# Ledger of designs, part 96: peptides against a protein of PDB entry 6B9H

Target 1, 151 residues: chain A of PDB entry 6B9H
Amino acid sequence: AELCESLLTWIQTFNVDAPCQTVEDLTNGVVMAQVLQKIDPAYFDENWLNRIKTEVGDNWRLKISNLKKILKGILDYNHEILGQQINDFTLPDVNLIGEHSDAAELGRMLQLILGCAVNCEQKQEYIQAIMMMEESVQHVVMTAIQELMSK

## One batch from the design tools (peptide; made by RFdiffusion4, then SolubleMPNN)

Design b2_p24_3_s2 (from b2_p24_3, 13 letters changed)
Fold by OpenDDE base, seed 1:
Structure b2_p24_3_s2 (fold): chain B 151 residues (1-151), chain A 24 residues (1-24)
Amino acid sequence: as target 1 above (151 residues)
Amino acid sequence: DENKYEKEFFEKMKKKEEEEEEEE
């Protein structure tokens, strides 16, 4: 999916410790969790991050467990910190991500993380960084942001 | 009230995720 591809590129700009070169690399949630910590380390602190299991391998049940925790974290963050500033369109199916590496659903998941970045305290920094991305990727990312913010 | 619908959505989904996590 085009959305997933562009958002993977966006995720790579965070330079997290976990490998993040492929769609499969993102399916265990470790990269996502590390990105969220960078977005707001006060909220997604070490205690929160430690709930995400790093030794998952190919166990799709463990992947789904991590992804559910991350999704919950995003929902909590939107409710408690961001004040519900993103659209409540259908949430990603984390089962399809964990079990089948579904790129479309992964794209939706990454879009929610994008929503966190562009609404957090450092939103202007992240928006500025996006504006310096390759034009084709930038277009997709900005469209994804607009979708989140549209009412 | 402008965020009421979204708030309810997130709260509902948050509850669902909490329940699923507890069932692990």
Scores: peptide ipSAE 0.019, ipTM 0.391, DockQ to the pose 0.022
Fold by OpenDDE base, seed 5:
Structure b2_p24_3_s2 (fold): chain B 151 residues (1-151), chain A 24 residues (1-24)
Amino acid sequence: as target 1 above (151 residues)
Amino acid sequence: DENKYEKEFFEKMKKKEEEEEEEE
C-alpha cells in the first residue's frame, strides 16, 4: 500500500540498528520497537525493549506476540503521556501483519508510530524532518498525520 | 517557497497540538 511504502521510507530516517529495507523487515516489530525507543527513551526504555524478541525468523506467532506488545505500548503511551491527542480509529490487525505481511495493516501500525512522533516532547524535531522529505513521500505522510489529528 | 504549504500545514498542526495539551 502507498501508506506503508511512504511510512517505511519515513521509518528508515531513524537509522535504527535492525534491518529495515523491506516491508518484511518490519513485520517482526523489532524496527518498530527501536524507533519507539528513539521517540521516547524514557517511556520505551531498555526494560520495555527487552520484552521484544529479536531472534524471530519466520515464526509468525512470535511476530504477532511482538506486535501485540508494541501496539499495547503505543496505546498506553498515547493514554498516559500524549493524553489521547490522536483520533481513535480502527486499530491495525497485528495478526495479518505477522502472518501475512499485510501492507495495509502494517501501514496503520506505522501510522500510529507516526502519531507518537508528532505528539511527543520532541515533536518539532520530527515535524521538521518530515518537512524535508521527498515531496511525494511527504504528501502521504502529511495526509496520514491529518487523519490522526482530525476530530 | 516550495515548502510554503507544508510549513503552513505543520504550523496549524502545532497549534492544534498545543491547544490540546493546554486542555490536559
Scores: peptide ipSAE 0.022, ipTM 0.585, DockQ to the pose 0.055; fails the geometry check
Fold by OpenDDE base, seed 3:
Structure b2_p24_3_s2 (fold): chain B 151 residues (1-151), chain A 24 residues (1-24)
Amino acid sequence: as target 1 above (151 residues)
Amino acid sequence: DENKYEKEFFEKMKKKEEEEEEEE
């Protein structure tokens, strides 16, 4: 999916420790968790990160478990820190991500993380980074942000 | 000029952030 591919490119700019070259690399949630920690390490601290299991392999049940925790973290962050300014009535189906590596649903998950980045305390840093991205990717990211902010 | 609209969009976001920081 175009959304997923563009946001994968965006995610890669974070230079996290976990592999993040393919859609499959993102399905266990480890990259997502590390990205969230970079976005707000005070909120997504080591205690939170330690709840995400590493080395899950192809165990889709463990992937789903991780993804559920991450989704909850994102929603809680939006509520507690960001003031619920992200439109999240359409949540990603983490079951499809974990079990089938569904790119469309993964894109929706990454979109929520994008929402965290462009609304966090250091939002200007992330906005500036997006402004320097390749045009085609930038366009998709912009559209994704607009969708999040629409009511 | 090709990505003018995208740049303008993010510049507006940047400006809003600066205004919010000034109010704090």
Scores: peptide ipSAE 0.059, ipTM 0.604, DockQ to the pose 0.046
Fold by OpenDDE base, seed 2:
Structure b2_p24_3_s2 (fold): chain B 151 residues (1-151), chain A 24 residues (1-24)
Amino acid sequence: as target 1 above (151 residues)
Amino acid sequence: DENKYEKEFFEKMKKKEEEEEEEE
């Protein structure tokens, strides 16, 4: 999916420790968790990160477990820190991500993380970084932001 | 409240996710 491909490129700019080259690399949630910690390490602290299993392999059940924790974290962050700024629309199906590596649903998950970045304390840094991305990728990312913020 | 529906949406989903986590 175009959204997933562009947001994968965006995720790669975080330079996290976990591999993040392919859609499959993101399905266990480890990259996403590390990205969230970079976005707000006070909220997504080491205790939170430690709840995400890093030794998942191909176990789709463990993937889904991680993804559910991450989605919950995003929703909690939106409620407790961001003040419910993300638009009300369909949330990602983490079961499809974990079990089937569904790129469309993964794109929706990454879009939520994008929402965290562009609304966090360091939002201006992330927005500026997006402005420096390749034009085609930037367009998709900005469209995704617009969708999140358009009530 | 301009964030009423958004808040309700996320709260509903939070509860759903918490229930699913408890079933693990």
Scores: peptide ipSAE 0.032, ipTM 0.401, DockQ to the pose 0.023

Design b2_p24_3_s3 (from b2_p24_3, 13 letters changed)
Fold by OpenDDE base, seed 1:
Structure b2_p24_3_s3 (fold): chain B 151 residues (1-151), chain A 24 residues (1-24)
Amino acid sequence: as target 1 above (151 residues)
Amino acid sequence: DENKYEKEFFEKMKKLEEEKEELE
């Protein structure tokens, strides 16, 4: 999906330790968790990150478990820290991500992470970084942000 | 075209930031 492809490119700018070259690389949630820690290390601290299991391989049940924890973390962060500024009307189906590597649902998941970045304490830095990306990617990312911030 | 797109993008992002500031 176009959304997933562009947001994968965006995720790659974080330069996390875990492999993040393909859609499949993101399905276990490890990259997403590491990105969230970079966004707000005080909230997504080491204790939180340690709840995400590494070395899950192709075990889709473990993938889903990780993804559920991440989704919960995002929702809690939105409620407790961001003041519910992002629109989570349509939540990603983490079962489809973990079991089938569904790119569309993964895109929705990454969009929520994007929401965290553009509403966090360092939101200006993340927005500026997006403005430095390729125009085709910027268009998709900006549209995704607008959808999140729409009232 | 590239310059036109960039200008539009920056204007949209500026509006988003202003809206966020108003909500804070």
Scores: peptide ipSAE 0.024, ipTM 0.559, DockQ to the pose 0.137
Fold by OpenDDE base, seed 3:
Structure b2_p24_3_s3 (fold): chain B 151 residues (1-151), chain A 24 residues (1-24)
Amino acid sequence: as target 1 above (151 residues)
Amino acid sequence: DENKYEKEFFEKMKKLEEEKEELE
């Protein structure tokens, strides 16, 4: 999916330790968790990160478990820190991500992470980073941001 | 011409930021 591919490119700018070259690399949630920690290490601290299991392999049940924790973290962060400024009515289906590597649903998950980045304390830094990306990616990312902010 | 429309993008993002601040 175009959204997923563009947001994958965006995710890669974080330079996390976990592999993040393909859609499949993101399905276990490890990259996403590491990205969230970079976005707000005070909230997504080491204790939170330690709840995400690494080395899950192809166990889609463990992937789903991780993804559920991450989704909850995002929603809690949105509520507790961001003041629910983003649209969260259309939540990603983490089951499809974990079990089937569904790119469309993964794109929705990454979009929520994008929402965290553009609302966090360092929002301007992340916006500037997006502005330095390839134009076609910028377009998709900006559209995704606008969708999050729409009521 | 990779950043040909950077100005337009910046202005749009600026407006979005302002809207966020108003909601905070």
Scores: peptide ipSAE 0.028, ipTM 0.616, DockQ to the pose 0.087; fails the geometry check
Fold by OpenDDE base, seed 2:
Structure b2_p24_3_s3 (fold): chain B 151 residues (1-151), chain A 24 residues (1-24)
Amino acid sequence: as target 1 above (151 residues)
Amino acid sequence: DENKYEKEFFEKMKKLEEEKEELE
């Protein structure tokens, strides 16, 4: 999906330790967890990160377990820190991500992470970074942000 | 064309930032 492809490009700008070159690389949640820690290390601290299994392989059950923890973390962060400014009416199906590598649902998950970045304490830095991205990617990312903020 | 898009993008992002500040 176009959303997933553009947000994968955005995720790659974080330069996390885990591999993040393909959609499949994101399905175990390790990259997403490391990105969230960079966004807000005080909230997504080492104790939180340690709950995410790093040696998952192709075990889709373990992927889903990680993804559920990450989604919960995002939703809790939105409620506790961001003041529920993100539209959460359409949540990603983590089962489809973990079991089938569903790009559309993965795009929705990455969109929620995007919401965390553009509303966190360092939101100005992340917004400026997005404004420096390639035009076609900027368009998709901006549309995704607008959808999150629209009520 | 490219310059027009870039300008529109920056204006939309600025508006979004202003709306976020109002919600804070």
Scores: peptide ipSAE 0.023, ipTM 0.558, DockQ to the pose 0.137
Fold by OpenDDE base, seed 5:
Structure b2_p24_3_s3 (fold): chain B 151 residues (1-151), chain A 24 residues (1-24)
Amino acid sequence: as target 1 above (151 residues)
Amino acid sequence: DENKYEKEFFEKMKKLEEEKEELE
């Protein structure tokens, strides 16, 4: 999916420790968790990160477990810290991500993380970083942000 | 043109930020 591909490129700009070269690399949630910690380390602190299992392998049940925790974290962050500045729309199906590496649903998950970045305390920094990305990627990312912020 | 696109993107992002501020 175009959304997933562009947001994967965006995720790679965070330079997290976990491998993040392919869609499959994102399906266990470890990269996502590390990205969220970079976005807001006070909220997504080490205690929160330690709840995410890192040695998952191909165990889709563990992937789903991680993804559920991450999704909950995002939703709680949006409610408690961001004041729900982004609209509630269709939530990603973490089962499809964990079990089938569904790129479309993964794209939706990454879009929620994008929402965290462009609404967090350091939002201006992340917006500026997006403006330095390749044009075709910027277009998709911008569209994704607009969808999140649309009334 | 990269510069033109960047400018347009910046303006759109600025508008989004303003809209967020209005909702806060």
Scores: peptide ipSAE 0.024, ipTM 0.569, DockQ to the pose 0.115

Design b2_p24_3_s4 (from b2_p24_3, 11 letters changed)
Fold by OpenDDE base, seed 5:
Structure b2_p24_3_s4 (fold): chain B 151 residues (1-151), chain A 24 residues (1-24)
Amino acid sequence: as target 1 above (151 residues)
Amino acid sequence: SSNYYEELFFKKMEEKEKEEEEEE
């Protein structure tokens, strides 16, 4: 999906340690967890990150387990730290991501992470970084942000 | 343009913050 591809490009700007070149690389949640740690290392600390299994391989059950933890972390972060600045949003189906590498659902998952970035303490840095992206990618990312903020 | 989308983004962000303040 267009959303997923653009947000993959955005995710790549974080330069995390885990491989993040393809959609498949994101399905185990490891990249997403590392990105969240960069967004707020005080909240998504090493203790939190250690709950995410890194050696998953093709085990879709482990992928789903990781993704559920990450989704919970995002929702808790939004509630506890961001004060629910992100509007009620359709939650991604992590089962489809883990089992089928569903790009549309993965896009929604990455969109929630985008919401964390543009509402966190360092929001201005992330917003400015987005403004420096290629125009076509920037358009999709900015539209995704606007959707998150819309009632 | 980038400036146009940035403007729209910040407008929506401000509206969201205003709504949250009103709910408190």
Scores: peptide ipSAE 0.027, ipTM 0.575, DockQ to the pose 0.081
Fold by OpenDDE base, seed 4:
Structure b2_p24_3_s4 (fold): chain B 151 residues (1-151), chain A 24 residues (1-24)
Amino acid sequence: as target 1 above (151 residues)
Amino acid sequence: SSNYYEELFFKKMEEKEKEEEEEE
């Protein structure tokens, strides 16, 4: 999916420790958790990050468990910190991500993380970084942002 | 094009802030 591919490129700009070169690399949630910690380390602190299993392998049940925790964290962050400024009417199906590496659902998950970035305290910095991305990626990312902010 | 999307983003943010203020 175009959304997933572009947001994967965006995720790679965070330079996290976990491998993040392929869609499958993201399905265990470890990269996502590390990205969220970079976005707001006070909220997504070490205690929160430690709840995410790192040695998951191909265990889809563990992947789903991680993804559920991450999704909950995103939703809680949106409610408690961001004041529900993100339109999250379309939640990702973490089961499809964990079991089948579904790119479309993964794209939705990454879009929620994008929402965290563009509404957080450092929102201006993330927007400026996006403005410097390759045109095709930038277009998709900006469209995704617009969707998040729409009623 | 990049400038266009940036402008739209900030307008939407401003609209959301205004709506939240009106609810208070």
Scores: peptide ipSAE 0.028, ipTM 0.566, DockQ to the pose 0.053
Fold by OpenDDE base, seed 2:
Structure b2_p24_3_s4 (fold): chain B 151 residues (1-151), chain A 24 residues (1-24)
Amino acid sequence: as target 1 above (151 residues)
Amino acid sequence: SSNYYEELFFKKMEEKEKEEEEEE
């Protein structure tokens, strides 16, 4: 999916420790968790990160478990820290991500992480980074942000 | 505004987390 491909490019700018070159690399949630920790290390601290299993392999059940924890973390962060800035829309289906590597649902998950970045304490830094991205990717990312904020 | 599925999701997550803690 176009959304997933563009947001994967965006995720790669974080330069996390875990591999993040393909859609499949993101399905275990480890990259997402490390990105969230970079966004707000006080909230997504080491104790939170330790709940995400890093040695998952191809075990889709463990992937889904990680993804559910991450999605909960995102939603809690939005409610507790960001003041519910993200608009109400259908949540990503983490079962489809973990079991089938569904790119469309993964794109929706990454979109929520994007929402965390552009609303966090360092929002201006992340917005500036987005403005420096390749134009076609930037367009998709900005559209995704607008969708999150639209009421 | 809150997502329509948030409460159901969190409740299911709590149950799953408790099960995982007991298995570990």
Scores: peptide ipSAE 0.015, ipTM 0.401, DockQ to the pose 0.017
Fold by OpenDDE base, seed 1:
Structure b2_p24_3_s4 (fold): chain B 151 residues (1-151), chain A 24 residues (1-24)
Amino acid sequence: as target 1 above (151 residues)
Amino acid sequence: SSNYYEELFFKKMEEKEKEEEEEE
């Protein structure tokens, strides 16, 4: 999916330790968790990150478990820290991500992470970084932001 | 307002986390 491809490129700008070259690399949630920690290390602290299993392999049940924890973290962050600035949005189906590597649903998950970045304390830095991305990718990312923020 | 499925999601998540902690 176009959204997933562009947001994968965006995720790669974080330079996390976990491999993040392909859609499959993101399905276990480890990259997502590391990105969230970079976005707000006070909230997504080491204790939170340690709840995400790193040795998952092809176990889709463990993938889904990680993804559910991440999604909960995002929703809690939106409620507790961001003041629900992200609009009521259709939740990604983490079962499809974990079991089938569904790119469309993965795109929705990454979009929620994008919402965290552009509403966090350092949101201006993340927005500026996005404005420096390749134009075609930038357009998709900015459109995704507008979708999250539009009333 | 919260997402339509958030309440059910969090309930299921809490149950799953409890089960995983008990298995560890």
Scores: peptide ipSAE 0.010, ipTM 0.393, DockQ to the pose 0.016

Design b2_p24_4_s1 (from b2_p24_4, 14 letters changed)
Fold by OpenDDE base, seed 1:
Structure b2_p24_4_s1 (fold): chain B 151 residues (1-151), chain A 24 residues (1-24)
Amino acid sequence: as target 1 above (151 residues)
Amino acid sequence: SLAEELRRKQTQEFFKKLLEEASK
């Protein structure tokens, strides 16, 4: 999916420790958790990050467990910190991500993380970083932001 | 093409406005 591909490129700019080159690399949630910690380390602190299992392998049940925790964290962050600035009407199906590596659903998950970045305390820096990306990626990111904050 | 240029300009204007709001 175009959304997932562009947002994967965006996620790669965070330079997290976990492998993040393919869609499959993101399905265990470890990269996403590390990205969220970079976005707001006071909220997604070390205690929160430690709840995410890092050695998951091909265990899709553990993947889904991680993804559920991450989704909950994003939704709680939106409510408690961002003041519900993003729309969570179409939530990603974490079962499809964990069990089948569904790129479309993964794209929706990454879109929620994008919402966190462009609304967090350091939103200015993240917006500036997006503006330096390839034009085709910027266009997809724009559409994703518009969908989050206008629908 | 003209369509490509328009899309590029629309994207740039979107983020310009978004950045301005974020900087206030």
Scores: peptide ipSAE 0.709, ipTM 0.949, DockQ to the pose 0.972
Fold by OpenDDE base, seed 5:
Structure b2_p24_4_s1 (fold): chain B 151 residues (1-151), chain A 24 residues (1-24)
Amino acid sequence: as target 1 above (151 residues)
Amino acid sequence: SLAEELRRKQTQEFFKKLLEEASK
């Protein structure tokens, strides 16, 4: 999906330790967890990150377990820290991500992380970083942000 | 094309405004 591909490019700008070159690389949630820690290390601290299993291989059940924790973390962050600024009425299906590497659902998960970045304490820096990306990627990111902020 | 130019302008203005709001 176009959303997933553009947001994968965005995710790569974080330069996390885990491999993040393909859609498959994101399905175990490790990259996403590391990105969230960069966004807000006080909230997504080391204790939170340690709950995400790093060596899951192709075990889709373990992937789903990680993804559920990450989704819960994002939703709690939105409620407790961001003050419900993200429209999350359409949640990603983490089962489809973990079991089938569904790009559309993964795109929605990355969209929620995008929402965290553009609303967090360091939102100015993340917005500036997006503005330095290719125009085609910026356009998709814009659309994704607009969807999150609209009711 | 005109459509491409419009798209670029819309994207630029969106993030410019978003950044201004974030800088408060």
Scores: peptide ipSAE 0.709, ipTM 0.949, DockQ to the pose 0.968
Fold by OpenDDE base, seed 2:
Order: C-alpha cells, then structure tokens, then sequence
Structure b2_p24_4_s1 (fold): chain B 151 residues (1-151), chain A 24 residues (1-24)
C-alpha cells in the first residue's frame, strides 16, 4: 500500500534500535513503540515501553497483544495530551497486522503515529523533517495528515 | 507536467502553512 510504504520511509527517519526495513519488521510493534517514545518520552516512558514484549519472533498472538497496547497508548495520548486532534473513528485492525502483516492496516496504524508526531510538543521539528523528504512521500504524508485532522 | 507541478505546489503550501501554525 502506498500509505504504508511512505510511512515506513518516514518511520525509518527515526533511527530506532529495532529493525525497521520491511513491513514485517513493524508487525510486532517494537519499532512503533520505540518511535512513540521518541515522539514523547515523558508519556511513552520506560515503564510504558517495558510493557511491549521485544522477544516476539513470529508469534502473531504476541504481535497482536503488543499492537493492541500500542493502539491504546496512541488513543490515550490523543485524548490526554493532544486534546483529540486526531480523528480515530476508523481504527486499524491490529489482528490483520499481527496475523497477516496487512500493509493497509499497518498504514493506518502508522498514520496514527504520524498524527502524534505532527501534534506533539516537538511537532515543528517533525514537520520540518517531513519537508526534507522526497516530494512523493511528502504528498502521501500530507494526505494522511489531512485525513486525520478532518472532523 | 503541469499536474506534477500543481501537486508539488500544493504539497509545499500545505506544509508551509502547517509549519507556520506549529511555530506559533
């Protein structure tokens, strides 16, 4: 999916410790959790991060468990910190992500993380970083942001 | 192409505005 591929490229700019080269690399949620911690380490602190299992392997049940925690974290962050700036009425299906590596649903998950980045305290820096990316990626990111901000 | 230029312009304008608002 175009959304997933573009946002995967965006996620790679965070230079997290976990492997993040492929869609499959993101399905266990570890990369997402590390990215969220970079976005707001005060909220997504070590205690929160420690709830995400890192030794998941190919266990899709554990992947789904992680993804559910991450999704909850994102939604709570949106409500508690961002003041509901993100339209989360259409939630990603984390079961499809964990069990089938569904790129479309993964894209939706990454889109929510994008929403966190462009609304967080350091949103200016993240926006500037996006503006340094390839135009084609920027265009997809723009569309994704517009969708999130629309009521 | 003209379409590509338009898309590029729209994208640039979007992020310029977004950045301005973020910088307030």
Amino acid sequence: as target 1 above (151 residues)
Amino acid sequence: SLAEELRRKQTQEFFKKLLEEASK
Scores: peptide ipSAE 0.709, ipTM 0.949, DockQ to the pose 0.971
Fold by OpenDDE base, seed 3:
Structure b2_p24_4_s1 (fold): chain B 151 residues (1-151), chain A 24 residues (1-24)
Amino acid sequence: as target 1 above (151 residues)
Amino acid sequence: SLAEELRRKQTQEFFKKLLEEASK
């Protein structure tokens, strides 16, 4: 999916420790958790990050468990910190991500993380970083942001 | 093409506005 591909490129700009080159690399949630910690380390602190299991391999049950925790974290962050600025209708199906590496659903998950970045305390810096990316990626990101803010 | 230029300008204006709002 175009959304997933563009947002994967965006995710790679965070330079997290976990491998993040492919869609499959993101399905265990470890990269996403590390990205969220960079976005707001006070909220997504070390205690929160430690709840995400590493070394899950191909275990789709463990992937789904991680993804559920991450989705909950995003939704809680939206409610508690961002003041429900993100449209949380049409939530990603984490089962399809964990079990089938569904790119469309993963794209929606990454879109929620994008919503966190462009609304957080350091949103100015993240917006500026997006403006340095390729135009094709920026266009997809624009569309994704517009969709998030459309309630 | 003209369509590509329009798309690019729309994207640029979107983020310009978004950044201005974020910088307040």
Scores: peptide ipSAE 0.708, ipTM 0.949, DockQ to the pose 0.966

